Peptides against a protein of PDB entry 4N3Y. Designs and how they scored, part 76

Target 1, 83 residues: chain A of PDB entry 4N3Y
Amino acid sequence: ETRDQVKKLQLMLRQANDQLEKTMKDKQELEDFIKQSSEDSSHQISALVLRAQASEILLEELQQGLSQAKRDVQEQMAVLMQS

## One batch from the design tools (peptide; made by RFdiffusion4, then SolubleMPNN)

Design b2_p21_6_s2 (from b2_p21_6, 13 letters changed)
Fold by OpenDDE base, seed 5:
Structure b2_p21_6_s2 (fold): chain B 83 residues (1-83), chain C 83 residues (1-83), chain A 21 residues (1-21)
Amino acid sequence: as target 1 above (83 residues)
Amino acid sequence: as target 1 above (83 residues)
Amino acid sequence: SSIMQPLDELEQRLEELRKTL
């Protein structure tokens, strides 16, 4: 019967709409997740980069200090040998 | 005494070297961590992007299906009214 | 028609949702 066919199609249409709505929601959630994840990752990486840079500066200072200390030791040794 | 001064400086030099080694290690660990984290994040985001794109395609298909279903219902209604 | 109106409204709602994506 034509009427039954119409009813069936109406049901199918409702189901399709429900699926569409669900998928749209899922898409939005994924987009939001990607956005948030990217922001979090970017923030974390930036912080880590800054820490690495700070450590590099400290390394350079320590290297300089080490070189100076070596020179100082050599000078003191020279004094000792001359005495 | 000069000899005591030399011994003190030698100790300081050893301590500085130890700190330098430690800091170098820490720096390397941070660099490795950043690298690994970035790679992991990149892979994860890429996968999520692909998933989002798949959802987009599905949405478009569903939308098209819905439009077609609507047309089909209209046609069936017309048939019903004519019968 | 009374049959199509609910469907039209649903489509409209979905379209509005789509615009927000």
Scores: peptide ipSAE 0.053, ipTM 0.432, DockQ to the pose 0.041
Fold by OpenDDE base, seed 3:
Structure b2_p21_6_s2 (fold): chain B 83 residues (1-83), chain C 83 residues (1-83), chain A 21 residues (1-21)
Amino acid sequence: as target 1 above (83 residues)
Amino acid sequence: as target 1 above (83 residues)
Amino acid sequence: SSIMQPLDELEQRLEELRKTL
């Protein structure tokens, strides 16, 4: 009777231990996934931000270029009309 | 010839405008992508963090249960050996 | 006048697009 109880408890311990180990593994996998995903996302977003910033600079330069070109055209037109 | 210069400048302006419009579109697409990706990543990571925390609580409970079960087994073994 | 019109239109279009950013 008591011996049977001991054996039963030992089985329960094994089962609980198996579940514990499984849960520990699952937890670790989740932590690893979060870490990797965050790093990947951070790198990707940073790269895209830099790309967007480069585009902004280009846009500003182009806008300035267009304004200057317009002025140059106006000047050339004035010369043409005076000639 | 001044008239030819004006026409050349007009062409340059058109080309610059085309490039500007293209770059503006590209920039907007990048910004939209960053925004969406960040939101998606944030939501995903938050969910995973909560899941990991739940697992940690479960692990603690299981560890406590295992410790108690071990004590119970030891007690039963002691009774068995005394009988 | 006619020479400048297309340039003015281009600048207006650029400004309109830029407002969307």
Scores: peptide ipSAE 0.042, ipTM 0.440, DockQ to the pose 0.025
Fold by OpenDDE base, seed 4:
Structure b2_p21_6_s2 (fold): chain B 83 residues (1-83), chain C 83 residues (1-83), chain A 21 residues (1-21)
Amino acid sequence: as target 1 above (83 residues)
Amino acid sequence: as target 1 above (83 residues)
Amino acid sequence: SSIMQPLDELEQRLEELRKTL
């Protein structure tokens, strides 16, 4: 009967629409996740880069300090030898 | 006494050198971490983008299906009205 | 048609949602 067929088709259409809405929601969630993840990753990487840079500065300072200490030791050794 | 001073300075130098080596190691580990994290993040983002694209294709297919179903319902309604 | 109206409204809503994505 045609009326029954129409009702069946309406149901199928509603079901398909529900799937469409669900998939749209899922897509949006994925996009939001990508955005958030990218931002978080970017911030994390930036923080780590800054930390690395700070460490590099410290290393340079330590190297300078070591060089100076070496010179001081040499000077004191010279004094010892002259005594 | 100068000799004692030299020994003290030598110890200080050794301690500073140990700190330098430690800090260099830490720096390298951070650099390696950044590199690995960046690669992992890039791959993850790419995979998510592909998934989003697949969802978009599915959405388009569903929309097409809905449009066709709508037309079919309309046709059946016309048949019903003509009966 | 009272039968088609809900379907038409649904399609419009879906299209609007799609445009926001």
Scores: peptide ipSAE 0.054, ipTM 0.424, DockQ to the pose 0.042
Fold by OpenDDE base, seed 2:
Structure b2_p21_6_s2 (fold): chain B 83 residues (1-83), chain C 83 residues (1-83), chain A 21 residues (1-21)
Amino acid sequence: as target 1 above (83 residues)
Amino acid sequence: as target 1 above (83 residues)
Amino acid sequence: SSIMQPLDELEQRLEELRKTL
């Protein structure tokens, strides 16, 4: 009877170990997925940020160009009024 | 001649404004995309982190169960040796 | 005990794996 109990407990221990190992594997897979996904997302976001920054530079250049064009028009209009 | 120059400059100014408006729109679209993507990614990562944490809790429970099972086996073995 | 040794080894291995996570 005692021997039977020991054998039963040994089996239960083996089952617990199997479940533990499975759960450890699942945890590792999730951590790996998060890591990979985060890296991919980070790279994507960084690329888009850089693109937005490039667009910002272009906007600034266009704004400066617009201001200059406005000044040029004003100058030409002044000449026209004086002629 | 001066009038022709003024008209040309006015056209250039209109063109510059059109380009500026387009670029501003493009920038806004990129910012909106980044914002949405970041929010989506953040939510996904958070959900996965929570899942990983749940797995960690299960691991801890299994480890405790294993330790208890080990103690139970040891107790049964002691009884067996004494009988 | 010879009966307990494999269980001890298994427990130790699982603990080591957990620490790597």
Scores: peptide ipSAE 0.060, ipTM 0.433, DockQ to the pose 0.058

Design b2_p21_6_s3 (from b2_p21_6, 12 letters changed)
Fold by OpenDDE base, seed 5:
Structure b2_p21_6_s3 (fold): chain B 83 residues (1-83), chain C 83 residues (1-83), chain A 21 residues (1-21)
Amino acid sequence: as target 1 above (83 residues)
Amino acid sequence: as target 1 above (83 residues)
Amino acid sequence: SSIMEPLDQLQQQLEEARKLL
């Protein structure tokens, strides 16, 4: 009976260790996935930031153009008034 | 000797199961974290994409408006010069 | 003046757009 108990415990130990190894592997895969996903998300956000910056630059250019146009109109009007 | 072997195996089994339980818990926490983080990131990215698209459309409209405004000003100035 | 009104309106729209970005 003691011998049978030894055999049973040996089996249980093997099963536990097999499950442990599998779970540890899965855990590592999840950690790797988290790392990769975080990097991917960061890259996507960075791309969106760059796009927003480009749009902001364009708006600034448009504003400058509009301001210049206003000045040009004022200058032309002044010339016309003086003629 | 057999009895000593039983006691040793029982200890090893307890240690293995304790480690397994801890690892399984950690794995579950990682899974939960991944799920939550993925959902949050997805929503954030989607919102940013939509915002960027809306801004681009507005910029296009403003560009068209600026071009038209410039033409209108030029036309009005021309009329004034002809009067 | 009538000449400046369209430009002023557009300028205002541009300022609003900058707030959106």
Scores: peptide ipSAE 0.097, ipTM 0.612, DockQ to the pose 0.871
Fold by OpenDDE base, seed 2:
Structure b2_p21_6_s3 (fold): chain B 83 residues (1-83), chain C 83 residues (1-83), chain A 21 residues (1-21)
Amino acid sequence: as target 1 above (83 residues)
Amino acid sequence: as target 1 above (83 residues)
Amino acid sequence: SSIMEPLDQLQQQLEEARKLL
């Protein structure tokens, strides 16, 4: 009977739409997750880059300090040798 | 008429199922993307972390070496001044 | 100079370290 067929189809349609709504929601959540993950990864990588740069600056400062120490030693040695 | 209603509902159901199939496919693609991205990001971050840690250790060693070198120089200078 | 040797060695190490960054 067509009436029974209508009732069956209405049920199937409601089920399909419920599943569609759920799937669309899940898809949106995944998109949001991807966005958030990308931002977090970018920030983490940036932090690591900054750390590396800070290390480089520190190395340069140490090198300058060493060069200065070397000059100071040379100067002191010269004074001692002249006395 | 119920027969016309059946035809309409069948069309609507087909349309809903087509959209559902597309959305499910898109969701799967996003899941695959997240999986791949997570693996790539994890490897990259791990490599950067290890590199940063190695640099920090080296810097600390160099700093200690510099301090020791300065002490050694001071000691040698003291010996020279006493001779 | 023996006095400068430790400093020279460290300076070389620092230069090498810079290349690793």
Scores: peptide ipSAE 0.096, ipTM 0.617, DockQ to the pose 0.855; fails the geometry check
Fold by OpenDDE base, seed 3:
Structure b2_p21_6_s3 (fold): chain B 83 residues (1-83), chain C 83 residues (1-83), chain A 21 residues (1-21)
Amino acid sequence: as target 1 above (83 residues)
Amino acid sequence: as target 1 above (83 residues)
Amino acid sequence: SSIMEPLDQLQQQLEEARKLL
């Protein structure tokens, strides 16, 4: 009977739309998660890169200090030998 | 007429299911993306963390070594001047 | 025990540190 068929189809349609709504919500949550996770990872990686760069600068300063120390030693030794 | 109503509902149901299928596919793609991105980020961050930690330790050792070297040189120079 | 020995050793360590970065 067509009346029974209508009622069945109406139920099926409601069920489909309910599932669609649920799936769309889940999809949105995943998109939000991706956005947040990407931002967090970007910040963390940037911080680590900056730390590495700071370490490189420090190494250069240490190299300069070592070179200066060697020059100072050589100069002092020269003075002593000439006295 | 009920016959027309049935046909309309059948069309609506097909459309709803088509959209549901599309949304479910999109959701799955997002889940796959999250999984892969999480693994990649985890490995990258871990590598950077280990590198940064090793660099920090070594830099501290170098700083200490430089300070000690300078002290040792000055001590030796003092001995030479007193001889 | 050269006066420069400690500094030379430090220089070697510095070069090793650069490889880490």
Scores: peptide ipSAE 0.099, ipTM 0.625, DockQ to the pose 0.826; fails the geometry check
Fold by OpenDDE base, seed 4:
Structure b2_p21_6_s3 (fold): chain B 83 residues (1-83), chain C 83 residues (1-83), chain A 21 residues (1-21)
Amino acid sequence: as target 1 above (83 residues)
Amino acid sequence: as target 1 above (83 residues)
Amino acid sequence: SSIMEPLDQLQQQLEEARKLL
């Protein structure tokens, strides 16, 4: 019985160690995935932020230009109608 | 000796199972972290996309406004020159 | 589509509008 118990425990130990090794590998893969995913997300977000900022600046400039153009047109039309 | 071997294997098995349980917990935490991080990144990217789209819509409206202003100016100038 | 396309078109329209003045 003791001999049989030893063999059973050895089998259980091998199974546990196999599962442990597998789980440790899976854990490492997840850590690597997190690192890579975080870096990729950070780069993508940074690119989007830069693009958004550039668009906002240009939009502001265009809004100012449009407003000025409208004023200029109104002024010129007023001058034409007065002459 | 066999008895001592049984006790040793039982200890090793307990140690392996303890480490396995810890590693499985760590793995689960990483999976949860990945899920949460992915959702956060997705939300942030979605917000940036919405902002960019809003800017694009505003630009389109400004373009239409400029085009209309151009037409209006041309029409008014034509009327003024003909009178 | 591209964020810059509408902006470029608007700039062109602005320039054209200014030429009418």
Scores: peptide ipSAE 0.023, ipTM 0.499, DockQ to the pose 0.078

Design b2_p21_6_s4 (from b2_p21_6, 10 letters changed)
Fold by OpenDDE base, seed 1:
Structure b2_p21_6_s4 (fold): chain B 83 residues (1-83), chain C 83 residues (1-83), chain A 21 residues (1-21)
Amino acid sequence: as target 1 above (83 residues)
Amino acid sequence: as target 1 above (83 residues)
Amino acid sequence: SAVLAPLDALQQRLEEARKLL
């Protein structure tokens, strides 16, 4: 009968609304997670990039320093030989 | 009457299901986005790790070069003293 | 020796650099 149908539909509607509410909550949590994760990852990666760049520059300077030191030593040796 | 109530509830149920379907789709898209973003971040971090390792290797090479340079200088000094 | 002094200084710099990596 129609009364039983009404009761069934009311239950189904409540169930659908409950599922919708749950899914909407889950969606919002994912959006919040994405926002937070994106910011954290961006900052972390940026920091790592800067650190890596700084290290590479430092190593290049050390390479140049080694070359210069070698030249300086050879120059000093030459001076000693000429004395 | 109950018949009108049935029709109303049926419409409401259809609307709820449509909203649920849409929200479920959106949720899935967010999950997929998170997965992809995580993989991308992982690859970036891996690249940075390799970059750091390259810097470490370079430093070791510089240390070896310095040790060799010292040996060379000592050898040259010995030659000078023997001449 | 005085001749090795620049190289010794560089060695110290390398050691310090290693800490920064």
Scores: peptide ipSAE 0.176, ipTM 0.695, DockQ to the pose 0.891
Fold by OpenDDE base, seed 2:
Structure b2_p21_6_s4 (fold): chain B 83 residues (1-83), chain C 83 residues (1-83), chain A 21 residues (1-21)
Amino acid sequence: as target 1 above (83 residues)
Amino acid sequence: as target 1 above (83 residues)
Amino acid sequence: SAVLAPLDALQQRLEEARKLL
């Protein structure tokens, strides 16, 4: 009968609303997670990039330093050999 | 009357289900986005790690070059002292 | 040795650089 239909539909509506509320909450948590994760990842990656760049510059300078040191030693050796 | 109540509840249920479907779709899109973003970040971090490792290898090569240079100078000094 | 001084100085720089990598 119609009365039984009403009761069934009321239950179905409550169940749908409960699922909707849960899903909306889950969605909001995902949005919050994305926002936080994006900020953290951006900062971490930027820091790693800067560190890598600094290391490469330093190593290039050290490589140049090695070449210069070799030249300086050879110059001193030449002076000693001439004495 | 009860018949009117049934019709109203049917409409409300359809509306709730439409909202639920939309929210579930949005949630799935966020989950897909997180998955893709995580993979992209992982690749970027891996590339940065390899870059850092390359710098470490270069430093080791420079150290080897320095050690060899010192040995070469010592050999030259030995020859000089023998003359 | 005065002759090795430049190389010794470079070695020190390399050791310091290693701490930054």
Scores: peptide ipSAE 0.178, ipTM 0.694, DockQ to the pose 0.898
Fold by OpenDDE base, seed 5:
Structure b2_p21_6_s4 (fold): chain B 83 residues (1-83), chain C 83 residues (1-83), chain A 21 residues (1-21)
Amino acid sequence: as target 1 above (83 residues)
Amino acid sequence: as target 1 above (83 residues)
Amino acid sequence: SAVLAPLDALQQRLEEARKLL
């Protein structure tokens, strides 16, 4: 019966639209999440990189400081041994 | 006409299903992207952590080197004072 | 000791650096 077909199709169409609306909402939430997560991660990683880089530079300076200090001490002791 | 209503509703239902399929695909792609991005971020952060740990180990080695240098100097000075 | 003073200063710098890591 054509009348019953119309009613059935109307129900199916409403169900499809409900699912579509839900899926579209989920998609939008994922897009928003990606945007926010990307910004947060970018800032966090950048901060970690800068901190790590600063630490490495400091350690290199300390290495040079140790080498220089050792040389200075040896020079001073050499002078003492020669006196 | 009920017959024309059926034809119209069938077309609308097909269109709705096509849109739903497309949106579901897009949603899946976003989920896959999030998964991959999370793995990439995890690897990047792990690398940064290892870099920081390497710096800490280097600092410990420098401290050990300094302690040894001080001991060596003290031993040499003791010899000088005894001579 | 004046001879050890530079090493003592460096030790202090290392200790301070450790606080930053």
Scores: peptide ipSAE 0.176, ipTM 0.694, DockQ to the pose 0.891
Fold by OpenDDE base, seed 4:
Structure b2_p21_6_s4 (fold): chain B 83 residues (1-83), chain C 83 residues (1-83), chain A 21 residues (1-21)
Amino acid sequence: as target 1 above (83 residues)
Amino acid sequence: as target 1 above (83 residues)
Amino acid sequence: SAVLAPLDALQQRLEEARKLL
């Protein structure tokens, strides 16, 4: 009967709307999480990248320093040999 | 009348379910995005760890190079003093 | 030794660099 159908449909509609509300809330929470997490992670990773780059530059300078130090030693030894 | 109510409720239910389906799809896409983003972040962190390790290895090599250079100089000086 | 001075200086720089890594 139509009356029973009405009651059934009302229940189904309430259930669907409850699920919709829950799902919409979850979706919003995910969006908020993504926004916050993305910003935080991006900044943190960027900081780590900068640190790594600084270390690499320092090491390259030290490599050059080693080469120069070797040359300086050789020059000093040459001076000593000539004296 | 109940017949009109049935038709109205059927329409409302279809609309609610359509919205629910869309929202659930969107939610799933967000979850997939979070998963992928997390994997990407993990990959970046791993790469940064390897980069840091490479820097440490390079530093150790420089230290060894310096030690060897000192030994070489000392040996050369000893030879010079003996000549 | 004056001859080793440049290498000693470099050693100090390396030690300092290690603290920064």
Scores: peptide ipSAE 0.178, ipTM 0.693, DockQ to the pose 0.927

Design b2_p21_7_s2 (from b2_p21_7, 12 letters changed)
Fold by OpenDDE base, seed 3:
Structure b2_p21_7_s2 (fold): chain B 83 residues (1-83), chain C 83 residues (1-83), chain A 21 residues (1-21)
Amino acid sequence: as target 1 above (83 residues)
Amino acid sequence: as target 1 above (83 residues)
Amino acid sequence: SVLEQLEERLSESRKLLEELK
């Protein structure tokens, strides 16, 4: 019966619409999530880079200090041997 | 005492090195995570887009079918009234 | 695209990391 077929098609149409809307919503939410996550992670990475750079600077300073301290010890030893 | 100072500096240097290495590792891991996450999400979004497109096509087909079915009903009614 | 930009940034970051080694 054509009438029954019409009713069936109407149901299917509603279901299709619901699915389409749901899919579109899900896509949008996912895109928003990715965008936000990427931004957050980018900031975090940048922060870590800065921290690494700071540590590198500190390391270099410490190395210089160590070298100087070593030289100082050597100097003291030389003085002692000469005395 | 200079010797004690040297020892202190050595300790600090080791600590600085450890921190630097740790920071570098953490950064790398974070980058890897972001990369993987982004790729996965991109694929998921693409899949959802395809699904949405499929639903859209189905929706259009159903709409056409519904319209045709409606016309068929109207035709049947017209025939009945003319008989 | 946003993803392409992200990939580019990650690549650059990795290069910088290697330079720090």
Scores: peptide ipSAE 0.038, ipTM 0.352, DockQ to the pose 0.040
Fold by OpenDDE base, seed 4:
Structure b2_p21_7_s2 (fold): chain B 83 residues (1-83), chain C 83 residues (1-83), chain A 21 residues (1-21)
Amino acid sequence: as target 1 above (83 residues)
Amino acid sequence: as target 1 above (83 residues)
Amino acid sequence: SVLEQLEERLSESRKLLEELK
C-alpha cells in the first residue's frame, strides 16, 4: 500500500530529523566542554610556568650568593692566616 | 674577631647551600608536575578532538540520509498521485 | 630549556583550541 509506505517514510524522516538535532546539540556541548577545559588547563599551565621561572631567578641569585660567600670566607681565612 | 667572622660566614654558606638544594628540588618537582599535567591535558584534548571528528562524520551521514529520505518520500508521493 | 618547551606545548594547545572554534 503506497499510502502506508508514504506514512512510514514520513515518520522515518521525522525521526531522522530528531536524531540529527540531538546529535548536533551533543556535538556543540562537546566542543564547549573541550574549549572550557582547554582554557582552564592553559591558565593553570601558564601560572605554573611563571612560578617555575621565578624559581629559576631565585636559583641564580642563590648561586651567585654562594659564590660570593665562598670568596668572602676565603678572604677572611687569608686574613686569619696573616694575623 | 676575624675567627668569629669566619665561623659566621661558614654557617651562612652552609645555610645557603641547604636553601639552594631545597629550591632545586622544588623546581624539579614543579617541572615534573607541569610536564605531567601538560601531557595529560594534551591526551585528553586529543581524545576529545577525535570524538568531535567522529560526530562530524555521523552528522554528514545523517544529513545525507535525510536528503535521500526526503527524495524517497517525494517519489512515493508522486506514485500515489498517479494511482 | 624545559620551561621553553612547556611554553611551546601550551602554545600548540591554544592553536588546537582555535581550530575547534
Scores: peptide ipSAE 0.027, ipTM 0.397, DockQ to the pose 0.038
Fold by OpenDDE base, seed 5:
Structure b2_p21_7_s2 (fold): chain B 83 residues (1-83), chain C 83 residues (1-83), chain A 21 residues (1-21)
Amino acid sequence: as target 1 above (83 residues)
Amino acid sequence: as target 1 above (83 residues)
Amino acid sequence: SVLEQLEERLSESRKLLEELK
């Protein structure tokens, strides 16, 4: 019966609409989550990169200091050997 | 006395070397941490992106289905009105 | 699109990691 068919289709339409709205909401929430997660990760990684770079500078300074100290020791030992 | 100066410099050299080794280790650990963290986040975000894309496809299909269902209902109602 | 923006941000993060290596 046509009337029964219409009623069935109306129900299907309502169900489809409900599912669409739900899925749209879920998608938006997912995008928001990804956005937030990505931003947090990016900030953290950037901070860590800067920290690593600072450590690299310190390492270079320490290496230079070590080289100078070695030269100083050698020179002092040379003086000792002469005296 | 020169000998005392040499001994002092030797100690400073050892201390500098120890600090250098420690800092090198710390830097390596930091880099390893960043690497691991970034890989983990990258994998997670990639998975989420794929999921979001799948949801987008589903949304498009639902929209199409909704449009078709609406047309079907309208047509069935037209038949009902005629009968 | 939002998804494209997210993919770009992910790419930028990967580049940052490569610079660290």
Scores: peptide ipSAE 0.033, ipTM 0.400, DockQ to the pose 0.040
Fold by OpenDDE base, seed 2:
Structure b2_p21_7_s2 (fold): chain B 83 residues (1-83), chain C 83 residues (1-83), chain A 21 residues (1-21)
Amino acid sequence: as target 1 above (83 residues)
Amino acid sequence: as target 1 above (83 residues)
Amino acid sequence: SVLEQLEERLSESRKLLEELK
């Protein structure tokens, strides 16, 4: 009877070890996935931010050009009124 | 001649405004995309972190169970040796 | 966090865009 109990407990111990190993593996896989996903997302967002910044620079250039164009038109209109 | 120059500059001004508006729209669309992508990624990562934490709790429970099982086996083996 | 930093930068960029209007 005692021997039977020992054998049963040995089996339970093996099963527990198997479950522990499986759970440890699952946890590690999730952590690895989170890490990779975070890195990928960060890089993607950074790239898009850079693109937005490039567009901002273009906007500033266009704004300056527009301001200059307005001044040029005003100058020409003044000349026209004087003629 | 001056009138022709004014007309040309007026056209250039209109074109500049059109380009400016287009660029502003493009930039806004990129910003909106980044915002949405970031929010989605953040929520996904948070959910995965919670899952990993749940797995960690399970690991701790299994580890405790394993330790108890080892003690139980040792006790039974001691009884067996005494019999 | 990195995401929070990026969101802050985006917010700042949006503000700048509004100033250009």
Scores: peptide ipSAE 0.048, ipTM 0.409, DockQ to the pose 0.033

